# Peptides against a protein of PDB entry 4DOW, part 45

Target 1, 157 residues: chain A of PDB entry 4DOW
Amino acid sequence: TFSWVGRPLPNRKQFQQMYREICMKINDGSEIHIKVGQFVLIQGEDNKKPYVAKLIELFQNGAEVPPKKCARVQWFVRFLEIPVSKRHLLGRSPPAQEIFWYDCSDWDNKINVETIIGPVQVVALAPEEVIPVDQKSEETLFVKLSWNKKDFAPLPP

## One batch from the design tools (peptide; aimed at target 1 W75)

Design b2_p28_4_s2 (made by RFdiffusion4, then SolubleMPNN; from b2_p28_4, 14 letters changed)
Fold by OpenDDE base, seed 3:
Structure b2_p28_4_s2 (fold): chain B 157 residues (1-157), chain A 28 residues (1-28)
Amino acid sequence: as target 1 above (157 residues)
Amino acid sequence: SLEEQRKEILNNPEVQEMVKELIKKRNE
């Protein structure tokens, strides 16, 4: 169950009511608050690791009937999401906890908040910084590079 | 837990449709 936290933000777009924070009530009855700017895991294909995204906007979509709680996101990609034929362009074998900033606008960046599994920590690193070894690949993720479907590049500023 | 949340999503038909649409859009 998801519910808005706080007062709506000033309207920017027609049929959208924006918020800074949303509350996710989990099975045990506890609550997790997720804010704009945080990173989340999003349900993807079965038996695969979840998608990773940064929350850019939280809004109720009044254009839908009934209105839906939505988010706009900046997508990240896991190495295994990159086509096999292009993985060699990285020039190294990345650790399991490395993700890449998706530097394309061809993907829809709107999601339903109900597809969110939960928050996740994402840490941006310089190229020379070493990614710590972590037994739990979903505990903390690291990003050094972007991926634009053609090649890897330094992270956007 | 992560697994418990995933189970909840997979057990909700409405959310399942949302996930399917999400996957489709991400592959366009």
Scores: peptide ipSAE 0.694, ipTM 0.958, DockQ to the pose 0.904
OpenDDE base, seeds 1, 2, 4, 5: peptide ipSAE 0.024, 0.691, 0.690, 0.688; ipTM 0.467, 0.957, 0.957, 0.957

Design b2_p28_4_s3 (made by RFdiffusion4, then SolubleMPNN; from b2_p28_4, 13 letters changed)
Fold by OpenDDE base, seed 2:
Parts: sequence; structure tokens; C-alpha cells
Structure b2_p28_4_s3 (fold): chain B 157 residues (1-157), chain A 28 residues (1-28)
Amino acid sequence: as target 1 above (157 residues)
Amino acid sequence: SLEKVREEILNNPEVQKEIEKLIEARKK
């Protein structure tokens, strides 16, 4: 169950109410608060690792019936999501913790918050920085490069 | 806890439709 935290922010967009924070209530009664600017895991294929995204906006879409709690996100991609024919462009075998900034506009950046599994820590690193060894890859993820379906590049500003 | 949340998502047909859309979009 998801619920808004705090009052809606000033917004000029019709049919939308914006928020800074949302509360996830899990079946066991525990609660997790997620804020704009944080990173989240999003459910993907059942037998694969979840997707990763940064929350840009949290908003209720009043144009839908019933209204939906939504988020605008910046997508990231895992190495295994990159086509096999293009993986060689990285020039190395990345650790499981590495993800890439998705630098394309062909994917819808609007999601239903109900697809969110939970928060995740994402740390931006310089190319020369070493990713620390982590047995639990879902604890902390690292990003060094962007991916635009053609090649890898430095992170956008 | 992550697995528990994923289980809840899998048990929600409406959310599953949203997930399917995401998967299909990323395959293109």
C-alpha cells in the first residue's frame, strides 16, 4: 500500500498533484518512506533482477479513474539488459553491482508506484574508481557510464 | 523482505499489466 506524505506541492500541471515523499506499507506492517531524488528497484521479469530508476517526480494522476499514484523516473540499465552484440563496447566485464545511466528518450519515464519494490542506494563513481566488493549486489549499486543504445559514454551533467 | 514485496506484486493483476508494458518497452 502506498500513501502520500505531506501536503501537495505547488503545481501548474492539470490533473496532477505533486509530492516530495511517499510511504510504502508492506504486508507485515513495516513502512518505508521514499523521497524524490532517491533510487528505487522496480519489478521486472519474475526470474530476473529488478530494474533500477531514480525518482524525479512523485505525483497523483487525476486524469485516470481511479486516480493513480505515479512517478517520473530516470532509468538505469543493467549490463545484462544490453544486447549481447554491444556488450563488447564496454571493454571489460563489469561487476554485478554496476549499472548504467540510460541516455535515451524512447522509454516511457512514467511509472505506477505500485511497481516499486523498494529503495536502493546508487553511487556515482569516476571511471578510475574501483567498485568495492559486495556479496549482496542489491545493497549498493554503482554507476560510471551512460548507455544510449549505441555506445557507452561519460555520465551526463 | 524484497522477495516478499515481489510476491505481493506478482499477486496483483493490475500491477502485472504495468510490468508487462515495462518489459515489452525495454525489449525494443
Scores: peptide ipSAE 0.679, ipTM 0.957, DockQ to the pose 0.835
OpenDDE base, seeds 1, 3, 4, 5: peptide ipSAE 0.677, 0.613, 0.616, 0.674; ipTM 0.957, 0.934, 0.935, 0.956

Design b2_p28_4_s4 (made by RFdiffusion4, then SolubleMPNN; from b2_p28_4, 14 letters changed)
Fold by OpenDDE base, seed 4:
Structure b2_p28_4_s4 (fold): chain B 157 residues (1-157), chain A 28 residues (1-28)
Amino acid sequence: as target 1 above (157 residues)
Amino acid sequence: SLEKIREEILNDPEKQKLVKELIEKRKK
């Protein structure tokens, strides 16, 4: 169950109420609070690692029928999401903890919050910085580069 | 804990529908 935390933020979008924070309550009674600006894991295909995204907006979309709790996100991609034919462009074998800033507009950046698994730490690094080996691959993820479906590039400003 | 959430999603047909829609959007 997802519920908004706090008062709606001022916005001028019709049929949309924006929020800073949302609370996810799971069956065991625990609560997870997620805020704009945080990174989240999003459910993907079965037997595959979750998608990764940064929360840009949290909003209830009244334009949908019925209204849905949504988020606007900046997508990241896992290395395995990159086509096999283009993976060589990285020039190295990335660690499991590395993700890439998705620098394309072809993907819808709106999601339903119900697809969110939970928050995750994402650390931006310079290309020359070494990604530490974590015990858990999903504990902390690291981003050095962007991917625009054609090539890898330094992170956008 | 994350695994538990994943399990909840997998066991919810409505959430599964949303996930499927999401996957399709990201497979462009």
Scores: peptide ipSAE 0.730, ipTM 0.963, DockQ to the pose 0.859
OpenDDE base, seeds 1, 2, 3, 5: peptide ipSAE 0.729, 0.729, 0.727, 0.729; ipTM 0.963, 0.963, 0.963, 0.963

Design b2_p28_5 (made by RFdiffusion4)
Pose (drawn by RFdiffusion4):
Order: C-alpha cells, then structure tokens, then sequence
Structure b2_p28_5 (pose): chain A 157 residues (1-157), chain P 28 residues (1-28)
C-alpha cells in the first residue's frame, strides 16, 4: 500500500496534487521511499517481465473518483517489446539487463501507483561501455540507446 | 503497438481527461 510523503509540490495542474515522493509498504513490513526521477518495475501481464519506467511525476489525481494515486512515466522498452523485424537494426544481441529509452509519444504515460512492483536501479552507459556482468547477480538494468519505433539512437538530453 | 495492459491504462487516462473537462466546464 502507498502513502504520500509530506506536502505537495507547488501546484501545476488543476485537480491534481504533485508529490516528489511516495512511500511504499511491503509485506516484509518495511517502508520504502520512491522518488520522482527514480525507476520502477511496473506490473504487466503475468507471463512477462515487468515494464520499466522512469518516474517523471507523482500525483493525486482529483479527476478520478474516487481519487487515485498516479504516476507519469518515461517508458523504457525491453528488447522483446521491439518488433522482431526491427531487432537486427541494433546489430548485436543485447543482454537481458539492457533496456531501451522509449522515445515516442504514442503510448500513454499515466499509471496507477498500485501497478508499481517497486524501485529498480537503471543505469546509463556510454555505447562503448560493457555491461557488468559483474556480481551481485545484479538486479540493475542498463540503458545505452533509445528506440523510436524506427531505429536505435542515442539517449536524449 | 501497445499491449493490452497499456491499452487498458490508456482508456482509464482518457476517462480521467474527460472528467477533468467536465469539472472545468462546471467551474466556468
């Protein structure tokens, strides 16, 4: 379950209250803070890996009744979310930890916070950097490129 | 193309935008 932490940010959008941070309680019993700018795993279909997204806004949406806690995200896509016909354009076999900045506005970016599984560490690497492949049997995901429905390209600014 | 989960979320987002428009009209 989720709760807001502290006061809302200075108001921007009508009928919404924005927060920098959200508190998530687990059945391990503890509390974890997820902030705007951090990344989350978002529950998709039961037979697939979670979506990955960067939190760009956290908000209480008064336009829904009853009101809900929501997030706007910047999507990332996994390699399997890229059309099979386009995968060769990458020119290599990406590891499972590599994900792609999704640079397209066609998919809606609003989610209910209840779809959040939890935070995930996502790291930007230069194209020539190698993914560890280190130890921790890492839960970290790495991003080198964006995908725009047409081609792989550099990470935006 | 978006998958079914993304399509469902889009529908909910469109409903919330329509309700926001209605609230704005009531306030005007």
Amino acid sequence: as target 1 above (157 residues)
Amino acid sequence: SADAVREEWEEESEEAEEHEEELLEEEE

Design b2_p28_5_s1 (made by RFdiffusion4, then SolubleMPNN; from b2_p28_5, 18 letters changed)
Fold by OpenDDE base, seed 5:
Structure b2_p28_5_s1 (fold): chain B 157 residues (1-157), chain A 28 residues (1-28)
Amino acid sequence: as target 1 above (157 residues)
Amino acid sequence: EPNKVQLELAKKAKEEEEQLKKLLEELE
């Protein structure tokens, strides 16, 4: 269950109410607050690893009937989500915790908030920095590079 | 629910990886 936190932000679009924060209530009764700018896991198919995204906007789409709670996101991609024919372009075997900034606009960046599993920690690193492999960082994802469907590159500014 | 393009890409990538693993096992 998802509910908006706080009042709508000013200068909203005509048919959208924008918010800074949303509350997610999970089955154990606890509540998790997620804010714009945070990273989240998005439900995948068939118990596959969830997708990773950064929340850019939170909004209720009044143009839909019934209105839906939505988010606009910046997508990340896991190494295994990249076609096998392109993986060699990385030139190394990445750790499981590495993700890549998806630098393309061909994907729909609008999601239903109901697909959000929960928050996740994503840390940006310089290319020369080493990703820690210890158990303390198991839940943390790391991003060094972007992927634009053609090649890997430094992170966009 | 999930991004359609991303889902399709992920499925294809996984299938290709599995095929490669199978091929390598057959060559052992």
Scores: peptide ipSAE 0.025, ipTM 0.507, DockQ to the pose 0.033
OpenDDE base, seeds 1, 2, 3, 4: peptide ipSAE 0.024, 0.024, 0.024, 0.019; ipTM 0.504, 0.554, 0.519, 0.368; seed 3 fails the geometry check

Design b2_p28_5_s4 (made by RFdiffusion4, then SolubleMPNN; from b2_p28_5, 14 letters changed)
Fold by OpenDDE base, seed 4:
Structure b2_p28_5_s4 (fold): chain B 157 residues (1-157), chain A 28 residues (1-28)
Amino acid sequence: as target 1 above (157 residues)
Amino acid sequence: SPNSVQLKLKEEAEEAEKRLKELLEELE
């Protein structure tokens, strides 16, 4: 169950109410608040790991019937989601915690909030920085590079 | 039916939580 937190933000987008925060009620009865700018896990396809995304916008799309709670996201991709034939371009074996900024427009960046599994911590690192594998960072994902379907590159500013 | 849809949604939510847990465990 998802519900908006707070009042809609002022905007001029027709049929859209924008929000800063959404509340997700999980099965154990607890509630998780997720805000724009935070990172989330998105439900993947069957037998696939969740996708990783950064929330850019939260909005109710009144143009749809019925209105839907939606989000615009910046996608990230995990190494195993990259085609096998191109993985060698990284030149190294990344740790499981590493994700990549998806620098392509071919993926629809609008999602239904109901596909959100939950929040996740993502930390941006410089290329020379080492991804920590300590206990404190066991639940943290790290991004150092972007992927544009052709090659890996430094993170966008 | 509405009941079937609700059941599916609950199942999907449970699966999502399971997937999240699995992912976190893999990161450990």
Scores: peptide ipSAE 0.022, ipTM 0.522, DockQ to the pose 0.021
OpenDDE base, seeds 1, 2, 3, 5: peptide ipSAE 0.013, 0.018, 0.020, 0.020; ipTM 0.346, 0.388, 0.323, 0.493; seeds 1, 3, 5 fail the geometry check

Design b2_p28_6_s1 (made by RFdiffusion4, then SolubleMPNN; its pose is not in this set)
Fold by OpenDDE base, seed 4:
Structure b2_p28_6_s1 (fold): chain B 157 residues (1-157), chain A 28 residues (1-28)
Amino acid sequence: as target 1 above (157 residues)
Amino acid sequence: SYFEELNKKAEERKKLEEERMKELLEEQ
């Protein structure tokens, strides 16, 4: 189950109650707390790697019936999510740990919190920094560049 | 696979949450 942690944050949005933290009770009975600003894995398509996102808002959408617990996210994309025809624009073969800041507005950045798999570590690196490769490649992700569907670029400020 | 399992777990949580919301709605 999903439950809000703490009191709602003051906001002026009608039908939306914003929160800083949500608690996820997983199948084994343990609890995972997710906070705004953290990075999370989001359920992907069947047999596909999970999506990666940064939580920017946690809110209950009271405009829906029943109300839904939602999040607004900044999307990241994996290299394999980029069209094959454009992957060459990177000019290199990225390691599996590398993700890219999705610098587009065409994706819906609202998600249901139940699609959150769990937290993930995302480390921002300078373009010249080398991505370390270890056995925990799927546990720690690295972002160096943005992707805007046209080209790769330095991370947004 | 690892990712398949993660997705499966996420789907299960989604279903559970949907059921919870349904129950809450019915109790009102």
Scores: peptide ipSAE 0.290, ipTM 0.794, DockQ to the pose 0.055
OpenDDE base, seeds 1, 2, 3, 5: peptide ipSAE 0.269, 0.273, 0.272, 0.275; ipTM 0.751, 0.789, 0.785, 0.754; seed 2 fails the geometry check

Design b2_p28_6_s2 (made by RFdiffusion4, then SolubleMPNN; its pose is not in this set)
Fold by OpenDDE base, seed 4:
Formats: C-alpha cells, structure tokens, sequence
Structure b2_p28_6_s2 (fold): chain B 157 residues (1-157), chain A 28 residues (1-28)
C-alpha cells in the first residue's frame, strides 16, 4: 500500500499533483518512506532482478483513468541488461553490485509506484575507484559509468 | 563533483530512513 506524505507541491500541471514523499507499507505492517532523489528497486520481469532507478518526481496522474500514483525516474541498468554483443565494450568483468546510468531517452521513465519494491543504496564512484565488497545485509549498488546503448562512458562531471 | 553530489544525497536519505526504521523498531 502506498500513500502520499505531506501536501502536494505547487505546480502548474493540470492533471498532476506532485509530492516530495510517499509512504510504503510492507507486509509486516512497517512503513518505509521514499522521497524524491532516492534510489529504488523496481519490479522486474519474471526471473529477472529488479530494475534500479532514481526517483525524480512523485505525482498522482489524474490524466489516467483511474488516477494512479506515479513516479518519474532516472533509469539504471545492470550489466546483464546490456546486450550480450555489447558487454565486451566494458573491457572488464563487473562485480554484481555495479550498475550503469542509462543515458538514453528511449525508455519510458514514468512508473507506477506499485512497482516499487523498496529503497536501495546507490553510491557513485569515479572511474578509477574500486568497487568495494558490501558486507551489509542490504545490497549496496555502485555506479561508475553510463551506458547509452552504444558504449560505456564516465559519468558527467 | 557529480559523484560527491550523488553520494551526499544518498547518504542523507539513507540516514533519514535509518532513523525512521530505528524508531519503528523501538515501538515494536
């Protein structure tokens, strides 16, 4: 169950009410608050790992019937989401914790908040930095590069 | 830098959420 936290933000979009924060109730009844700017895991396809995204906007979309709680996101991709024919371009075997900034606009960046599994920690590293092993129970993901469907590149400065 | 900004934002949000979770655990 998802519910808005706080008052809607002032905006000029006719059919959209924007928010800074949303509350997610999980199975045990506990609540997780997710804010704009945080990273989240998004439900993936069957037998695939969740997608990773950064929340850019939280909004209720009144243009849909019925209205839905939505988010606009910046996508990240896992290495295994990169086409097999292009993976060699990385020039190394990435650790499982590495993700890549998806530098393309061909993906729909609007999601239903119901697809959010939960928050996730994402740490940005310089290209020369080594991805550490995370011993914590919660998975920490690391981003060093972007992927634009053609090649990998360092994140913009 | 861009990296520092991302990390700062992530750490700030992480800290906030951890504090909330701790409070919830105390109430259980």
Amino acid sequence: as target 1 above (157 residues)
Amino acid sequence: SYFEKLNKEAEEQKKLEEERMEKLEELE
Scores: peptide ipSAE 0.055, ipTM 0.530, DockQ to the pose 0.019
OpenDDE base, seeds 1, 2, 3, 5: peptide ipSAE 0.018, 0.024, 0.018, 0.025; ipTM 0.389, 0.414, 0.403, 0.440

Design b2_p28_6_s3 (made by RFdiffusion4, then SolubleMPNN; its pose is not in this set)
Fold by OpenDDE base, seed 1:
Structure b2_p28_6_s3 (fold): chain B 157 residues (1-157), chain A 28 residues (1-28)
Amino acid sequence: as target 1 above (157 residues)
Amino acid sequence: SYFEKFNEEMKERKKKEEERMKELLEKL
């Protein structure tokens, strides 16, 4: 169950109400608050790992009946999601915890909030920094580079 | 993996929530 937290932000967009925060209620009775700017895991296909994204906007789409709770996101890509023929361009074998900033516009960046599994920790690192591999870091993802379907590049500013 | 464990856990939680809601609706 998802519900808006706080009042809608001032917005001139017709049929859209924007919010800063959403509450996710889970079955154990606990509540998880997710805010714009945080990283989330999004439901993947069967037998696939969840997608990773950064929340850019939270909004209710009133153009739909009934109105739907939506989010606009910045996508990240896991190494295994990159075509096999292009993986060699990285020049190294990345750890499982490394993700890449997806620098393309071909993916729909609008999602239904119901596809959000939960929050995830994402840490940006310099290319020369080593990704820690320990028990404490197992729940953390790391990003060093972007991927634009052609090549890897430094992170965007 | 972490993702698999987390995804499975969340799927199970969602399923239990749906079942709970169904049971509550049946009592109305």
Scores: peptide ipSAE 0.026, ipTM 0.470, DockQ to the pose 0.030
OpenDDE base, seeds 2, 3, 4, 5: peptide ipSAE 0.023, 0.026, 0.024, 0.026; ipTM 0.467, 0.472, 0.481, 0.482

Design b2_p28_6_s4 (made by RFdiffusion4, then SolubleMPNN; its pose is not in this set)
Fold by OpenDDE base, seed 3:
Structure b2_p28_6_s4 (fold): chain B 157 residues (1-157), chain A 28 residues (1-28)
Amino acid sequence: as target 1 above (157 residues)
Amino acid sequence: SYFEEFNKKMKELEEEEKERIKKLLEEL
């Protein structure tokens, strides 16, 4: 289950109450707090890998009946989500830990919070920085580049 | 061939990602 943490933020968006933090209660009774600005794994399609996204907004959509807890996200893509015909444009074989900033607007950036699996660590690296391969970084994802469906580019600011 | 090698690499990456993600999910 998901519940809002704290009071709604001031905003003028009709039918929306915005929050900074949401609590995800896990089956064992433990809870994880996720905040705007953090990265999360989002449930993919059946037999598909989870999506990676950065939380931009957390809000309750009062326009829906009943109101739904939602999030607006910045998507990231895995290398294997990139079309086969375009993968060569990277010019290298990326490690499994590498993801790419999705620099397109064709994907719906609104999600239901119930699709959030949990938090994940994402670290932005400069192009010249090497992605570490060790136990400490095993659970960390790294982003160097963006993908705009046409080519790879430097990471947006 | 290049095609075969590329596919092989992609398959390996897929399996690697699968395992990584599985581990991540288990840690949550």
Scores: peptide ipSAE 0.119, ipTM 0.655, DockQ to the pose 0.019
OpenDDE base, seeds 1, 2, 4, 5: peptide ipSAE 0.036, 0.037, 0.096, 0.042; ipTM 0.559, 0.576, 0.638, 0.573

Design b2_p28_7 (made by RFdiffusion4)
Pose (drawn by RFdiffusion4):
Structure b2_p28_7 (pose): chain A 157 residues (1-157), chain P 28 residues (1-28)
Amino acid sequence: as target 1 above (157 residues)
Amino acid sequence: SEDEEILEEMEALADKLEANKGTEDRPP
């Protein structure tokens, strides 16, 4: 379950209250703070890996009744979310830990916070950097490129 | 100060995405 932490950010959008942070309680009993700018795993279909997204806004949406806690995200896509016909354009076999900045506006970016599984560490690497492949049997995901429905390209600014 | 910079960047990204906001569901 989720609760807001502290006061809302200075108001921007009508009928919405924005927050820098959201508190998530687990059945391990503890509390975890997830902040705007951090990444989350978002529950998709039961037979697939979670979506990955960067939190760009956290908000209480008064336009829904009853009101809900929501997030706007920048999507990332997994390699399997890229059309099979386009996968060769990468020119290599990406590891499972590599994901792609999704640079397209066609998919809506609003989610209910209840779809959040939890925070995930996502790291930007230069194209020539190698993914560890180090230990921790890492839960970290790495991003080198964006995908725009057409081609792989550099990470935006 | 770092939190303020992050918020500025996130607001700018959110506005960019909103300018051409999509309505499609993300495929599975």

Design b2_p28_7_s1 (made by RFdiffusion4, then SolubleMPNN; from b2_p28_7, 12 letters changed)
Fold by OpenDDE base, seed 5:
Structure b2_p28_7_s1 (fold): chain B 157 residues (1-157), chain A 28 residues (1-28)
Amino acid sequence: as target 1 above (157 residues)
Amino acid sequence: MAEEEELKKAEALAEKLEANAGTLKRPA
């Protein structure tokens, strides 16, 4: 179950109510608050790993019947989402914790909040910084580079 | 050589782990 936290933000979009925070109620009855700017795991396809995204906007889409709680996101990609023929361009074998900023606009960046599995920690690192691969950092994802479907590059400014 | 080696490693990992297709479709 998802519910809005706080009052809607002022905006001029006729059919959209903007919010800064949403509450996710989990099975044990506890609640997790997720805010704009935080990172989340999003339900993937069957038998596939969840997607990773940064929340850019939270909004209720009143144009739909019934209204839906939605989010606009910045996508990240896992290494295994990158085509096999292009993976060599990285020049190294990344740890499982590394993700890449998706620097393309061809993907739909709007989601239903019901597809959110939960929050996840994402840390940006400089290329020279080492990704810690240990038990204490197991749940943390790291991003050093962007991927634009053609090559890897430094993160966009 | 380094490029070939890294490609080999990436492919081996993909064979062992369930990989996303990298499609343009994302959950709504």
Scores: peptide ipSAE 0.025, ipTM 0.545, DockQ to the pose 0.108
OpenDDE base, seeds 1, 2, 3, 4: peptide ipSAE 0.023, 0.023, 0.022, 0.022; ipTM 0.598, 0.565, 0.612, 0.605

Design b2_p28_7_s2 (made by RFdiffusion4, then SolubleMPNN; from b2_p28_7, 9 letters changed)
Fold by OpenDDE base, seed 5:
Structure b2_p28_7_s2 (fold): chain B 157 residues (1-157), chain A 28 residues (1-28)
Amino acid sequence: as target 1 above (157 residues)
Amino acid sequence: SEEEKELKEAEALADKLEANAGTLKRPA
């Protein structure tokens, strides 16, 4: 179950009510608050790992019936999401914790918040910094580069 | 290179595990 936290933000969009924070209720009854700017795991397809995204906007889409709680996101991609034919462009075997900033606009960046599995920690690193591959950092994802469907590049400014 | 070999091995494993390779769709 998802519910809005706080008052709606000032907005001129007729059918969109914007928020800064949403509450996710978990099975045990506990609640997790997720804010704009945080990173989340999003439900993947069958037999697929969850997608990774940064929340850019939280909004209720009043144009739909019934209204839906939605988010606009910046997508990341896992290495295994990169086409096999282009993985060699990285020039190294990345650790499982590495993700890449998706630098394309061809993907739909609007999601239903109900697809959010939960929050995840994402840390940006410089290319020369080593990704820690140990037990304590198992749940943390790291990003060094962007992927634009053609090549890997430094993160956008 | 050794790095290239490691990449190929990772790719092979990914294919075997039916990873997210080629997925362009995202949930709505």
Scores: peptide ipSAE 0.024, ipTM 0.511, DockQ to the pose 0.072
OpenDDE base, seeds 1, 2, 3, 4: peptide ipSAE 0.020, 0.022, 0.017, 0.022; ipTM 0.541, 0.512, 0.466, 0.517; seed 3 fails the geometry check

Design b2_p28_7_s3 (made by RFdiffusion4, then SolubleMPNN; from b2_p28_7, 11 letters changed)
Fold by OpenDDE base, seed 2:
Structure b2_p28_7_s3 (fold): chain B 157 residues (1-157), chain A 28 residues (1-28)
Amino acid sequence: as target 1 above (157 residues)
Amino acid sequence: SSEEKELEEAERLAEKLEANAGTKKRPA
């Protein structure tokens, strides 16, 4: 179950009420608050790893009937989501914890909040920084580069 | 060999993740 936290942000969009924060209630009764700017895991297909995304906007889409709680996201991709024929362009074998900023407009960046599994920690690193492999960091994902379906590049500012 | 098994597992994971990436909807 998802519910808005706080009052809608000032907005002039006719059919969109924007929010800063949403509450996700888990089946055990606990609650997780997720804010704009945080990273989340998005439900994938059956028996597949979840997607990784950064929340850009949280909004209720009043154009839908009934209104839906939605999010606008910045997508990230895992190395194995990159076509096999292009992986060599990285020039190295990345650790499993590395993800890449998806720098393309060919994907819809609107999701239903119901597809959010939960928050995840994503840390931006400089290219020369080493990704830690210790057990305490196994749940943390790291991003150094962007991927635009053609090549890898430094992260956007 | 153990290397072949590791490669097969990696390929299977890659296929799953690539399939997932392909299911992401494009803007209308």
Scores: peptide ipSAE 0.041, ipTM 0.593, DockQ to the pose 0.071
OpenDDE base, seeds 1, 3, 4, 5: peptide ipSAE 0.039, 0.038, 0.037, 0.037; ipTM 0.573, 0.591, 0.634, 0.600; seed 5 fails the geometry check

Design b2_p28_7_s4 (made by RFdiffusion4, then SolubleMPNN; from b2_p28_7, 10 letters changed)
Fold by OpenDDE base, seed 2:
Structure b2_p28_7_s4 (fold): chain B 157 residues (1-157), chain A 28 residues (1-28)
Amino acid sequence: as target 1 above (157 residues)
Amino acid sequence: SAEEKELEEAEALAEKLEANAGTKKRPS
């Protein structure tokens, strides 16, 4: 179950109410607050790893009946989501914790908030920084590069 | 071999993830 936290932000978009924060109630009754700018795991298809995304906007779409709670996201990709024929372009074997900024416009960046599994920690690193593999970082994802379907590049600012 | 099994598992996972990437395409 998802509910808005706080009052809508001032905006001029027709049929959209924007928010800074949403509350996710999980099965045990506990609540998780997720804010714009945080990273989340998005439900994949059956037997697939969750997608990784950064929340850019939280909004209610009033053009739909009933109104739908939505998010606009910046997508990230796992190494294994990159086509096999292009993986060699990285020039190294990445650890499982590495993800890449998806720098393409061919993907829909609007999601239903109901597809959010939960928050995840993502840390941006310089290319020369080593990804830690200790127990404390096991659940943390790391990003160094972007992927634009053609090549890898340094992260956008 | 253990390496072959790991490769097969990785390929299977890659195929699943590639299929998932297709579901993210923006509608025309």
Scores: peptide ipSAE 0.031, ipTM 0.578, DockQ to the pose 0.084
OpenDDE base, seeds 1, 3, 4, 5: peptide ipSAE 0.024, 0.028, 0.024, 0.025; ipTM 0.627, 0.590, 0.615, 0.579; seed 4 fails the geometry check

Design b2_p28_8_s2 (made by RFdiffusion4, then SolubleMPNN; its pose is not in this set)
Fold by OpenDDE base, seed 2:
Structure b2_p28_8_s2 (fold): chain B 157 residues (1-157), chain A 28 residues (1-28)
Amino acid sequence: as target 1 above (157 residues)
Amino acid sequence: SELEAKKKEEEKKRKEAIKEFIERRKKV
């Protein structure tokens, strides 16, 4: 179950009521609060790892009936999502914890919040920095580069 | 129970949302 936290933000877009925070109630009855700017895991296909995204905007879409709780996101991609023919462009075998900033505008960046599994920690690193692969950081993902369907590049500002 | 029915309905909506999302998300 998802519910808005706090009052709507001013300067709402047409048919959209904006929020800073959403509450996710999980099966054990506990609640997790997720804010704009945080990173989340989003349900993937069967037998596939969850997608990773950064929350840019939280809003209720009043154009739908009934209104839907939605988010706009910045996508990340996992290495195995990149076409086999282009993986060599990385020049290395990345650890499982590495993800890449998706630097394209061709993807729909709107999601229903119901697809969110939960929050995740994403740490931005310089290319020369080492990604720790210990159990303590097992749930932490790391991003060094962007992917624009053509090549890898430094992270955008 | 009513609670179970509500949970079932929420799960149904979630599954539908996931299906829609997967269909809309392009492959890298």
Scores: peptide ipSAE 0.354, ipTM 0.816, DockQ to the pose 0.547
OpenDDE base, seeds 1, 3, 4, 5: peptide ipSAE 0.301, 0.285, 0.294, 0.295; ipTM 0.804, 0.794, 0.797, 0.799

